# Ledger of designs, part 51: peptides against a protein of PDB entry 4QMF

Target 1, 175 residues: chain A of PDB entry 4QMF
Amino acid sequence: ESSFMTLFPKYRESYLKTIWNDVTRALDKHNIACVLDLVEGSMTVKTTRKTYDPAIILKARDLIKLLARSVPFPQAVKILQDDMACDVIKIGNFVTNKERFVKRRQRLVGPNGNTLKALELLTKCYILVQGNTVSAMGPFKGLKEVRRVVEDCMKNIHPIYHIKELMIKRELAKR

## One batch from the design tools (peptide; aimed at target 1 I163 K164)

Design b2_p29_1_s4 (made by RFdiffusion4, then SolubleMPNN; from b2_p29_1, 10 letters changed)
Fold by OpenDDE base, seed 5:
Structure b2_p29_1_s4 (fold): chain B 175 residues (1-175), chain A 29 residues (1-29)
Amino acid sequence: as target 1 above (175 residues)
Amino acid sequence: KKEKEEEELLKKAIEELEKELEEEKKEKE
């Protein structure tokens, strides 16, 4: 039997407690067991003897990973769908200077969140910028584009250059 | 109709980003 565990930060505890019954119900449909450990600050998912699809445990792993990174349950639970993929992009190791890190991370969001909204529209992905990670959910092709834009932004390539490129590609595809 | 609205939103986003980029370039000079 397979088991996966993820730690979550203390500030997520109250939220995770409120939605844990919903997590349990969603995973019960697939005969996946789950445990919320408030002492350790961890979430665990496990296959059971009744688990039919062995691949669903990987989806369950991704679910708790997304929840630990502040993705809301109504969005995170969509990962259990066959056509939905996700990526958790680590951004904290690109820049050693904290001020430079914060500035580059803010560029991903942009004024009024417009940069993030543009990226979500162009890639057909959900994107959440939180702490030292960017969480994304959507089609595989879209996720590849999101990762490229996010990593390049942390390398001091402004997202506007990629957004312009994606818009040109979208226009050409309509012709 | 939805596609036209998305296109307009994207155009506005680009215009705002271009202004931000120009301001950042001026601050570095």
Scores: peptide ipSAE 0.204, ipTM 0.775, DockQ to the pose 0.804
OpenDDE base, seeds 1, 2, 3, 4: peptide ipSAE 0.200, 0.203, 0.113, 0.112; ipTM 0.771, 0.774, 0.662, 0.667; seed 2 fails the geometry check

Design b2_p29_2 (made by RFdiffusion4)
Pose (drawn by RFdiffusion4):
Structure b2_p29_2 (pose): chain A 175 residues (1-175), chain P 29 residues (1-29)
Amino acid sequence: as target 1 above (175 residues)
Amino acid sequence: SEEEEELDEELEELAEKIIEEEEEEEEEE
């Protein structure tokens, strides 16, 4: 009955092609069927007659979505867990110009990826920047903070104010 | 702009500090 599909870029195909056996196995634990269409370049997840809880298909949809945005499989299967949520943030329709988009995304990740890592440490979330998207995984509150930072960064508001704020909040909680 | 460069430098220093502090906590554990 329930079926969700997603598209993936070609540079991702090779990785998925070699780890797909591990995906259907992880999904087999929940009795969710999945197909990988190479010609179309898509992934599909479906519920079956023998699926215990159909609602997990939502999580399965998130899994293949994370896989389409260059999130590594070991990190991605965590979405099938309970205390795990995700958010794939689209950053394409903020800037019409290409140069400024790269400027702000590179500001988002920063030198040596340090500021991006700092966000991971402060929001307690896994974050991955890829092409037109920023994929985040972890606690709901931290996810809200990540979306706030990313969206406010793709708009010309610098991440430094947010990082400072989160650092102050953390030290206040330390007390 | 100059202001943006200054903010970038300050943010990089803050980010390095936060990473170092986290590495120290992991070494202590």

Design b2_p29_2_s1 (made by RFdiffusion4, then SolubleMPNN; from b2_p29_2, 10 letters changed)
Fold by OpenDDE base, seed 4:
Structure b2_p29_2_s1 (fold): chain B 175 residues (1-175), chain A 29 residues (1-29)
Amino acid sequence: as target 1 above (175 residues)
Amino acid sequence: SKEEEKLDKELEELSKKILEEAKREEEEK
């Protein structure tokens, strides 16, 4: 039997309480047990004696990880699908200066989120920028591309270069 | 910097283009 636990920030508590019955129901379909601990501020998922697919616990782990990082439940729950992968990219340690960090993070998002939306389309991923992390969901290839763009942006490599590259790759794939 | 601002503008224009193309593709389905 396996279990995984993740902590969540206090500001997520109200939302998590609201959707926890939905989380429970989604995981019950796979005979995965889950616990929301409001005192500790944690979510836990556990295999049970009735868990049929041992690999589903890893997806459950990813689910609570995504939820902790502000991914909405309707999106996060898609991680339980076989063809869906995710990545939580830590971006907080690339720059020490807070102002520079905010600037680079904003550059990744772009005006009205247009840069991020464009990146989502090019990589066929869902991408959420929140705090010191970027959460992404999608195919492995797309996730690899997202991580590269995100990390490079935090390293002061302008996203325009990667966007152009991805556009070229997309055009080539249509041939 | 001025160079960064130029790149930011180019990225915005390119992003809008990508989004518009995606919108048109969806409308054509």
Scores: peptide ipSAE 0.677, ipTM 0.946, DockQ to the pose 0.923
OpenDDE base, seeds 1, 2, 3, 5: peptide ipSAE 0.675, 0.676, 0.674, 0.673; ipTM 0.945, 0.945, 0.945, 0.945

Design b2_p29_2_s2 (made by RFdiffusion4, then SolubleMPNN; from b2_p29_2, 10 letters changed)
Fold by OpenDDE base, seed 4:
Structure b2_p29_2_s2 (fold): chain B 175 residues (1-175), chain A 29 residues (1-29)
Amino acid sequence: as target 1 above (175 residues)
Amino acid sequence: SAEEEKLDKELNELSEKILKEEEEKKKEE
């Protein structure tokens, strides 16, 4: 039997408490046990003797990982679907200057979130920028593209180049 | 920088275009 645990920040506690019954129900369908530890500030998922699909525990792991990174439950729970993958991209270590970090992160999001929304459309992914992480959900191809754009943006490569490239690729795919 | 600001504006315009096209597509469906 396998288990995975993730820590979550204190500010996430209230939300996690409110949705934990839903998490439990979702995982129960797959015979995965879960525990919310408010003292430690952790979420744990475990296989049981009734767990049929051994791979589902990895998806459960990803679920709690996403939840810890502020992905809302209605979106995060989609990770349990077979065709859905996710990626949690750490962005906090690319720059040492906080102001520069904030600027580059904001550039990734864009005014009114337009850049991020456009990137979501182009990659067919869900993308959430929160704190020092970017959480993404979608097909592997899209996730690869998202990671590239995100990391490059933090490396001071302007997202416009990637957006243009993705647009071209999309047009070519229509042929 | 001035160059960065230019690129930022261009990116926003491009993004808005993409979003608008998507909205139009949804209206047609």
Scores: peptide ipSAE 0.677, ipTM 0.946, DockQ to the pose 0.949
OpenDDE base, seeds 1, 2, 3, 5: peptide ipSAE 0.674, 0.675, 0.673, 0.673; ipTM 0.945, 0.945, 0.945, 0.945

Design b2_p29_2_s3 (made by RFdiffusion4, then SolubleMPNN; from b2_p29_2, 12 letters changed)
Fold by OpenDDE base, seed 1:
Structure b2_p29_2_s3 (fold): chain B 175 residues (1-175), chain A 29 residues (1-29)
Amino acid sequence: as target 1 above (175 residues)
Amino acid sequence: SEEEEKLEKELDELSKEILEEAEKEEKEK
């Protein structure tokens, strides 16, 4: 039997409590057990003797990882689908200056989140910027593109260059 | 910088175009 545990920040506790029954129900369909530990501030998923697909535990691991990073349950639960992958991109270590970090992170999001929404459409991914991480869900190819744009943005490469490239690629794919 | 601001504006415009196109495609379905 396999198990995975992830810690979550205190500010996430109230939300996780409200959706935990839904998490349990979703994982029960796969005979995966789960535990919310409010004392430790952790989520645990584990296989059971009735787990018929041992590989689903890795998706369950990803589910709790996404939930810990503020991805809403209705979106995060999609990770249990076969065609869905995810990535948690660390962005907090590219720059030491807080102001520069905030500026580059905001550049990725854009006014009213338009840049991020555009990137989601171009890559067919869901993308959430939270703290020092960017969580993404979607096809593997799209996730690679997201990681490139996100990391380059934190390296002070303006997202516009990648957006233009992705637009061209999309137009070519329609032909 | 002024150059950065120009790039930010251009990026926002492109982003809006992408969003508008997506809305159009969704409406046509």
Scores: peptide ipSAE 0.616, ipTM 0.932, DockQ to the pose 0.949
OpenDDE base, seeds 2, 3, 4, 5: peptide ipSAE 0.613, 0.603, 0.616, 0.601; ipTM 0.932, 0.930, 0.933, 0.930

Design b2_p29_2_s4 (made by RFdiffusion4, then SolubleMPNN; from b2_p29_2, 11 letters changed)
Fold by OpenDDE base, seed 4:
Structure b2_p29_2_s4 (fold): chain B 175 residues (1-175), chain A 29 residues (1-29)
Amino acid sequence: as target 1 above (175 residues)
Amino acid sequence: SEEEEKLDEELDKLSNEILEEAKKEEEEK
């Protein structure tokens, strides 16, 4: 049997409490057990003797990982779908200067989140920028593209170059 | 820098174009 645990920040506690019954119900369908530990500030998922699909525990792991990083439950729970993958991209280690970090992160998001929304459309992914992480959900191809754009942005490569590239690729794919 | 600001503006314009195109596609459905 397999078990996975993730910690979550204190500010996430209230929300997690409100949706935990929904998490439990979603995982129960797959015979995955889960525990919310408010003292430790952790979520745990584990297989049971009734778990049929051994791969679902990995998706459950990803679910709690996404929830810990502020992905809302209605979106995060989609990770349990067979065709859905995710990536949690750590962005906090690319820049030591806080102001520079904030600026580059904001550039990725863009005014009113328009840049991020455009990137979501181009990659067919969901993308959430939160703190020192970017959470993405979607097809593997799209996730690879998202990671490239995100990391390069933090490396001071302007997203416009990637957006243009993705636009071209999309147009070519329509042919 | 001024160059970065210019790129930011261009990116915003491009992003808006992408979003507007997506809206049109949804309206056509």
Scores: peptide ipSAE 0.664, ipTM 0.940, DockQ to the pose 0.946
OpenDDE base, seeds 1, 2, 3, 5: peptide ipSAE 0.663, 0.664, 0.658, 0.655; ipTM 0.940, 0.940, 0.939, 0.939

Design b2_p29_3 (made by RFdiffusion4)
Pose (drawn by RFdiffusion4):
Structure b2_p29_3 (pose): chain A 175 residues (1-175), chain P 29 residues (1-29)
Amino acid sequence: as target 1 above (175 residues)
Amino acid sequence: EEELEEEVEEENEELDELAEKIIEEHEEE
């Protein structure tokens, strides 16, 4: 009955093609069927007659969505867990110009990826920047903070104020 | 492309120092 599908870019195809057997196995634990269409370049997740809890299909949809945005499989299967949520942030329709988009996304990740790593340490979330999207995984509150930072960064508001604020909040909680 | 990268590194200089500090504190734990 329930079926969700997503598209993936070609540079991702090889990776998925070699890890797909691991995906259908992880989904087999929940009795969710999945197909990988190479010509169309898509992934599809479906519920079956023997699926125990159909609602997990939502999580399965998230899994393949994370897989379409260059999130590694070992990190991605964690979405099938309970205390895990995700958020794939679209950053394409903030800037009409290409140069400024790259400027602000590069500002988002920063030198050596340090500021991006700093966000991972402060929001306690896994964050991955890829093309037109920023994929995040972890606690709901930290996810809200990540979306706030990313969206406010793709708009010309620098991440430094956010990182300082989160650092102050963390030290205040330390007390 | 190189000029844009330099501009971005200069704009992030203070933020990068703060981020390095936060990473070092985490590695000490």

Design b2_p29_3_s1 (made by RFdiffusion4, then SolubleMPNN; from b2_p29_3, 15 letters changed)
Fold by OpenDDE base, seed 1:
Structure b2_p29_3_s1 (fold): chain B 175 residues (1-175), chain A 29 residues (1-29)
Amino acid sequence: as target 1 above (175 residues)
Amino acid sequence: MEELQKEVNEELKETNELSKEILEEEEKR
């Protein structure tokens, strides 16, 4: 039997307790067992003898990973769909200076989240910036584009450059 | 089945390490 565990920060505990019955119900449809450990601060997913698709455990792993990084359950649970992929991009290690990190992370979000919303629309992805990570969900092609923009932003390439490029590519593809 | 089980076992360690790193980075900042 296969098992995956992820740790979650203390500030997520209350939310995870609230939605855990919904997590259990979603995974039960695939005969995947799950455990919330409030003492350790962990989530675990496990195959059972009734699990017929062994690949679903990897999606269950991704589900708890997304939940640990503050993705809401109604969005995170979509990872169980066959056509849905995800990526958790670490952004905290690109810059040692805290102020510079905060400024670059803020550029990725933009005024009222408009930069991030534009990127979501152009890549057909969901994107959540939280702490030292960016969580993304969508098609593999879109996820590759998101990772490039996010990493380049942390390398001091302004997201507007990539947004303009993606807009031009979209217009050319419609002709 | 066997090939997928090997892949799952290899990814287990990486997933758990990433989880720990994420928590440690948040506590240091």
Scores: peptide ipSAE 0.045, ipTM 0.602, DockQ to the pose 0.016
OpenDDE base, seeds 2, 3, 4, 5: peptide ipSAE 0.025, 0.021, 0.023, 0.022; ipTM 0.538, 0.484, 0.485, 0.524; seed 2 fails the geometry check

Design b2_p29_3_s2 (made by RFdiffusion4, then SolubleMPNN; from b2_p29_3, 14 letters changed)
Fold by OpenDDE base, seed 2:
Structure b2_p29_3_s2 (fold): chain B 175 residues (1-175), chain A 29 residues (1-29)
Amino acid sequence: as target 1 above (175 residues)
Amino acid sequence: MEELQKEVNEELKETNELSNKILEEAEKR
């Protein structure tokens, strides 16, 4: 039996309670068991004797990881698809100064979220900036690009630089 | 593996809470 557990912050509890039946239903299709522990503040996924594809447990692990990082269920559940990958990028350790961290994180989002939206479109990824992590979902190539932009942003390279590069690359690929 | 994941996630949880506090403080200024 394979099992994975993910802890979640207290502010996420109410939402997770509301969607947990949907999580259960989605995982039941793959014969993966799941448990929401409100006392510990954890989500657990487990294989069962009826689990046909043992590899699906890794996707279930990723599902609960994404949910813990504030990814909404309708988006997070897409991780169960074969063509969908994810990445959770830790950004909290790049900068020791709290104000500098907040400023750099805000640059990643940009005015009205436009910087983030542009990055999502160019990489064909879903991207969520939450707390000290950036969660991304999409193709492996796109995820690699997202990680580069996110990490460089925390290293004081403005995302607009990479966005311009990605735009140029896309234009060249259409020719 | 489960224990390591739990520890990493606990650290992430704490780090996230700290980050949220910083944001809340910044919004009050």
Scores: peptide ipSAE 0.026, ipTM 0.565, DockQ to the pose 0.023
OpenDDE base, seeds 1, 3, 4, 5: peptide ipSAE 0.023, 0.020, 0.022, 0.021; ipTM 0.463, 0.479, 0.549, 0.486

Design b2_p29_3_s3 (made by RFdiffusion4, then SolubleMPNN; from b2_p29_3, 14 letters changed)
Fold by OpenDDE base, seed 2:
Structure b2_p29_3_s3 (fold): chain B 175 residues (1-175), chain A 29 residues (1-29)
Amino acid sequence: as target 1 above (175 residues)
Amino acid sequence: MEELQKEVDEELKETDELSREILEEEEKR
């Protein structure tokens, strides 16, 4: 039997309580058991004797990881689809200065979220910037591009540079 | 791997809680 556990921050507790029945129902379709521990602040997923696909436990692991990083359930549950991958990019370790960190993180979002939206469209990914992480969901190629842009942004390379590059690449691919 | 994930998640949890506390204190000022 395989089991995975993910911790979540206290501010996420209320939301997780409200959606946990939906999580349970989604995982039950695959005969994956799950537990929400409010005392420890953890989510656990595990295979059962009835689990048919052993690989689905890895997707269940990814589901709880995404939920812990503030991804909404209707989006996070899509990870259970075969064609969907995810990445949780740690951004908190690139910059020691808190003010510099906040400024660089804000550049990923941009005015009215337009920078992030442009990146989502160009990579065909869902992207959520939350705390010390950026969560992304989509095709593997798109995820690789997202990680590059996110990490470079934290290294003081403005996202607009990569967005322009991705736009040019897309235009060239349509010809 | 599971133990490593737990440690990473604990660090993230603590960092997020600290960030939340700082933001709440800033809002009170």
Scores: peptide ipSAE 0.053, ipTM 0.589, DockQ to the pose 0.021
OpenDDE base, seeds 1, 3, 4, 5: peptide ipSAE 0.021, 0.022, 0.026, 0.023; ipTM 0.499, 0.462, 0.519, 0.486

Design b2_p29_3_s4 (made by RFdiffusion4, then SolubleMPNN; from b2_p29_3, 13 letters changed)
Fold by OpenDDE base, seed 4:
Structure b2_p29_3_s4 (fold): chain B 175 residues (1-175), chain A 29 residues (1-29)
Amino acid sequence: as target 1 above (175 residues)
Amino acid sequence: MEELQKEVNEEMKELNELSKKILEEEEKR
């Protein structure tokens, strides 16, 4: 039997408690057991004797990982679909200066979220910028592009340059 | 940050319009 555990921050506890029955129901369809430990602040997923597809545990692992990083359940649960992949990009370690970090993180979002929305559309990904991580869900190609843009942004390359490139590529692909 | 953001915002006008078009296309699918 395989199991995975993920810690979550205290501020996430109330939300996770609220949606945990829905998590349980979603995982029960795949015969994956799950536990929310409010004392430790952890989520655990585990295969059971009835688990038919052993690979689903990896998706369950990804589900709790996404939930721990503030992805809403209705979005996070989509990871259980075969065609859906995810990535959790750690951004907090690129810059030591907090102000510089916040500024670079804000560049990913842009005015009124327009930069982030453009990136989501061009990559066909869901993207959540939260705290010290960026969570993304979508096709592998799109996720690779998101990671590049996000990491480059933290390295002081403005996202607009990648967005321009992606837009050009999209237009060329329509010809 | 502010100067760079201002410059980028000016350059993003066209990109924002393109993004709107992309969004409209996705909503129709």
Scores: peptide ipSAE 0.022, ipTM 0.524, DockQ to the pose 0.282
OpenDDE base, seeds 1, 2, 3, 5: peptide ipSAE 0.020, 0.024, 0.020, 0.019; ipTM 0.477, 0.505, 0.474, 0.474; seed 2 fails the geometry check

Design b2_p29_4 (made by RFdiffusion4)
Pose (drawn by RFdiffusion4):
Structure b2_p29_4 (pose): chain A 175 residues (1-175), chain P 29 residues (1-29)
Amino acid sequence: as target 1 above (175 residues)
Amino acid sequence: EEEEEEEEEEEELLKKIMEEIEEKLEEEE
């Protein structure tokens, strides 16, 4: 009955092609069927007659969505867990110009990826920047904070104010 | 022991980023 599909870019195909057997196995634990269409370049997840809880298909949809945005499989299967949520942030329709987009995304990740890592430490979330998207995984509150930072960064508001605020909040909670 | 070293490295990284942010805000002022 329930079926969700997603598209993936070609540079991701090889990785998925070699880890697909691990995906259908992880999904087999929940009795969710999955197909990888190489010609179309897509992934599909479906519920079956023998699926215990159909709602997990939503999580399965998130899994293949994370896989389509260059999130590594070991990190991605965590979405099949309970205390895990995700958010794939689209950053394509903020800037019409290409140069400025790269400027702001590069500002989002920063030198040596430090500021990006700092966000991971402060929001307690896994964050991955790829092409037109920023994929995040972790606690719902931290996810809200990540979306806030990313969206406000793709708009010309620098992440430094957010990082300072989160640092202050963290030290206040230390007390 | 390895986890403690990783935590120390994370704290050092956060401190360094914080110092850089303070310096940049002072320059803007």

Design b2_p29_4_s1 (made by RFdiffusion4, then SolubleMPNN; from b2_p29_4, 12 letters changed)
Fold by OpenDDE base, seed 5:
Structure b2_p29_4_s1 (fold): chain B 175 residues (1-175), chain A 29 residues (1-29)
Amino acid sequence: as target 1 above (175 residues)
Amino acid sequence: MEEEKKEKEDEELLKELMEEIEELERKKE
């Protein structure tokens, strides 16, 4: 039997408690067991003898990983769909200076969130910028593009550069 | 039809967002 555990920060505890019954129900459909440990601050998913598709445990792993990084349940649960992938991009280690980090992270969001919205549309991904991570959900190709843009942003390449390129590429593909 | 409509709406939104971003870039320079 396979199991995966993910730690979550304390500020997520209240939310996770409120949605855990929904998590349990969603995973029960796949005969995956789950445990919320409030003392340790962890979520665990496990295969059971009734688990038909053992590969679903990897999606369950991703579900709890996304939940730990502030992705809301209605969005995170979509990871259980066959056509949905995800990525959690660590951005906190690219820059040592906190002010520089905050500025670069803010560039991903942009004025009124427009930069992020544009990136979501172009990649067909859901993207959440939270703390030291960026969580993304969508098609594999889109996720690769998101990771590139996010990491390059932290390396001082402005997201607008990639967005413009993606926009041009999209227009060319319509021909 | 609904999917096609959504795609068109997204395209229009994307165009508007790009225009706004370009305007903001011009103001920053």
Scores: peptide ipSAE 0.034, ipTM 0.575, DockQ to the pose 0.663
OpenDDE base, seeds 1, 2, 3, 4: peptide ipSAE 0.043, 0.032, 0.030, 0.030; ipTM 0.615, 0.571, 0.563, 0.567; seed 1 fails the geometry check

Design b2_p29_4_s2 (made by RFdiffusion4, then SolubleMPNN; from b2_p29_4, 14 letters changed)
Fold by OpenDDE base, seed 3:
Structure b2_p29_4_s2 (fold): chain B 175 residues (1-175), chain A 29 residues (1-29)
Amino acid sequence: as target 1 above (175 residues)
Amino acid sequence: MEEKKKEEEDEKLLKELLEKIEEELEKLK
């Protein structure tokens, strides 16, 4: 039997309470047990004797990890699909200066979210920038590209350069 | 047909987004 636990910030509590029945129902289909602990501020997933595929627990782990990082349930639950992968990119350790961190993180989003939207389209990923992490969901190739752009951005390489490169590659692939 | 239409729409949107991003970058110089 395998179990995984993740902590969530207090500001997520109200939302998680609202959607927890939906989480339970989604995991019940795979015979995965789950617990929301409001005192500790944690989510737990666990295999049962009825769990047929032990590998599904890893997807359940990823589900609660995504939920803890503010990914909404209708998007996060897609991780249970076989063709869906995810990545949680820690960005908080690249820069010690708070103002510089905020500035670089904002570059990922861009004016009116245009930079992020462009990156999502090019990589075929869902991307959420929240706090000290960037959560992404999509194909493995796209996730690799997202991680590169995100990490480079935190290293002071503006995302626009990667976006231009990806656009060129996309155009070439159509020929 | 539906997938092709979506790709074309995404391409149009992407070009528009890129233009807006470039305009904003120029203002920051």
Scores: peptide ipSAE 0.203, ipTM 0.758, DockQ to the pose 0.618
OpenDDE base, seeds 1, 2, 4, 5: peptide ipSAE 0.172, 0.194, 0.130, 0.116; ipTM 0.744, 0.751, 0.640, 0.640

Design b2_p29_4_s3 (made by RFdiffusion4, then SolubleMPNN; from b2_p29_4, 15 letters changed)
Fold by OpenDDE base, seed 3:
Structure b2_p29_4_s3 (fold): chain B 175 residues (1-175), chain A 29 residues (1-29)
Amino acid sequence: as target 1 above (175 residues)
Amino acid sequence: MEKEEEEKKNEELLEELYKKIEEELKKLE
């Protein structure tokens, strides 16, 4: 038997309570058990005797990880699909200065979210910037690109340079 | 056909987004 637990911040509690029945139903299809502990502030997923595919527990682990990082359920649940991958990129440790951190994180989003939207389109990924992490879901190739852009941004390389590069590559691929 | 139309729209959107980002970058530099 395999079990995984993820803590979630207090501000996420209300939402998780509202969607937990949906989480349970989604995981029941794969015979994965789950528990929401409001006292500890944790989510747990566990294989059962009826779990047929042992690998699904890893996807369940990823599901609760994504939910803990504010990814909405309708998006997060897609991780249970075979062709969907995810990445949770920790960005809080690249800079110690809070103001600098906020500025660089904001560059990922950009004015009116335009930078982030451009990255999503170019990488074919879903991307959510929240707190000290960036959550991404999509094809493996796209996820690698997202991680590169995100980490470089936190290292003071503006995302626009990567966006331009990706746009050029996209244009070349059409020819 | 539907996918192709969506891709075309996305390309147009990307160009618009990029221009906006460039404009903002120039203001910061």
Scores: peptide ipSAE 0.328, ipTM 0.802, DockQ to the pose 0.636
OpenDDE base, seeds 1, 2, 4, 5: peptide ipSAE 0.295, 0.309, 0.319, 0.299; ipTM 0.784, 0.792, 0.797, 0.785

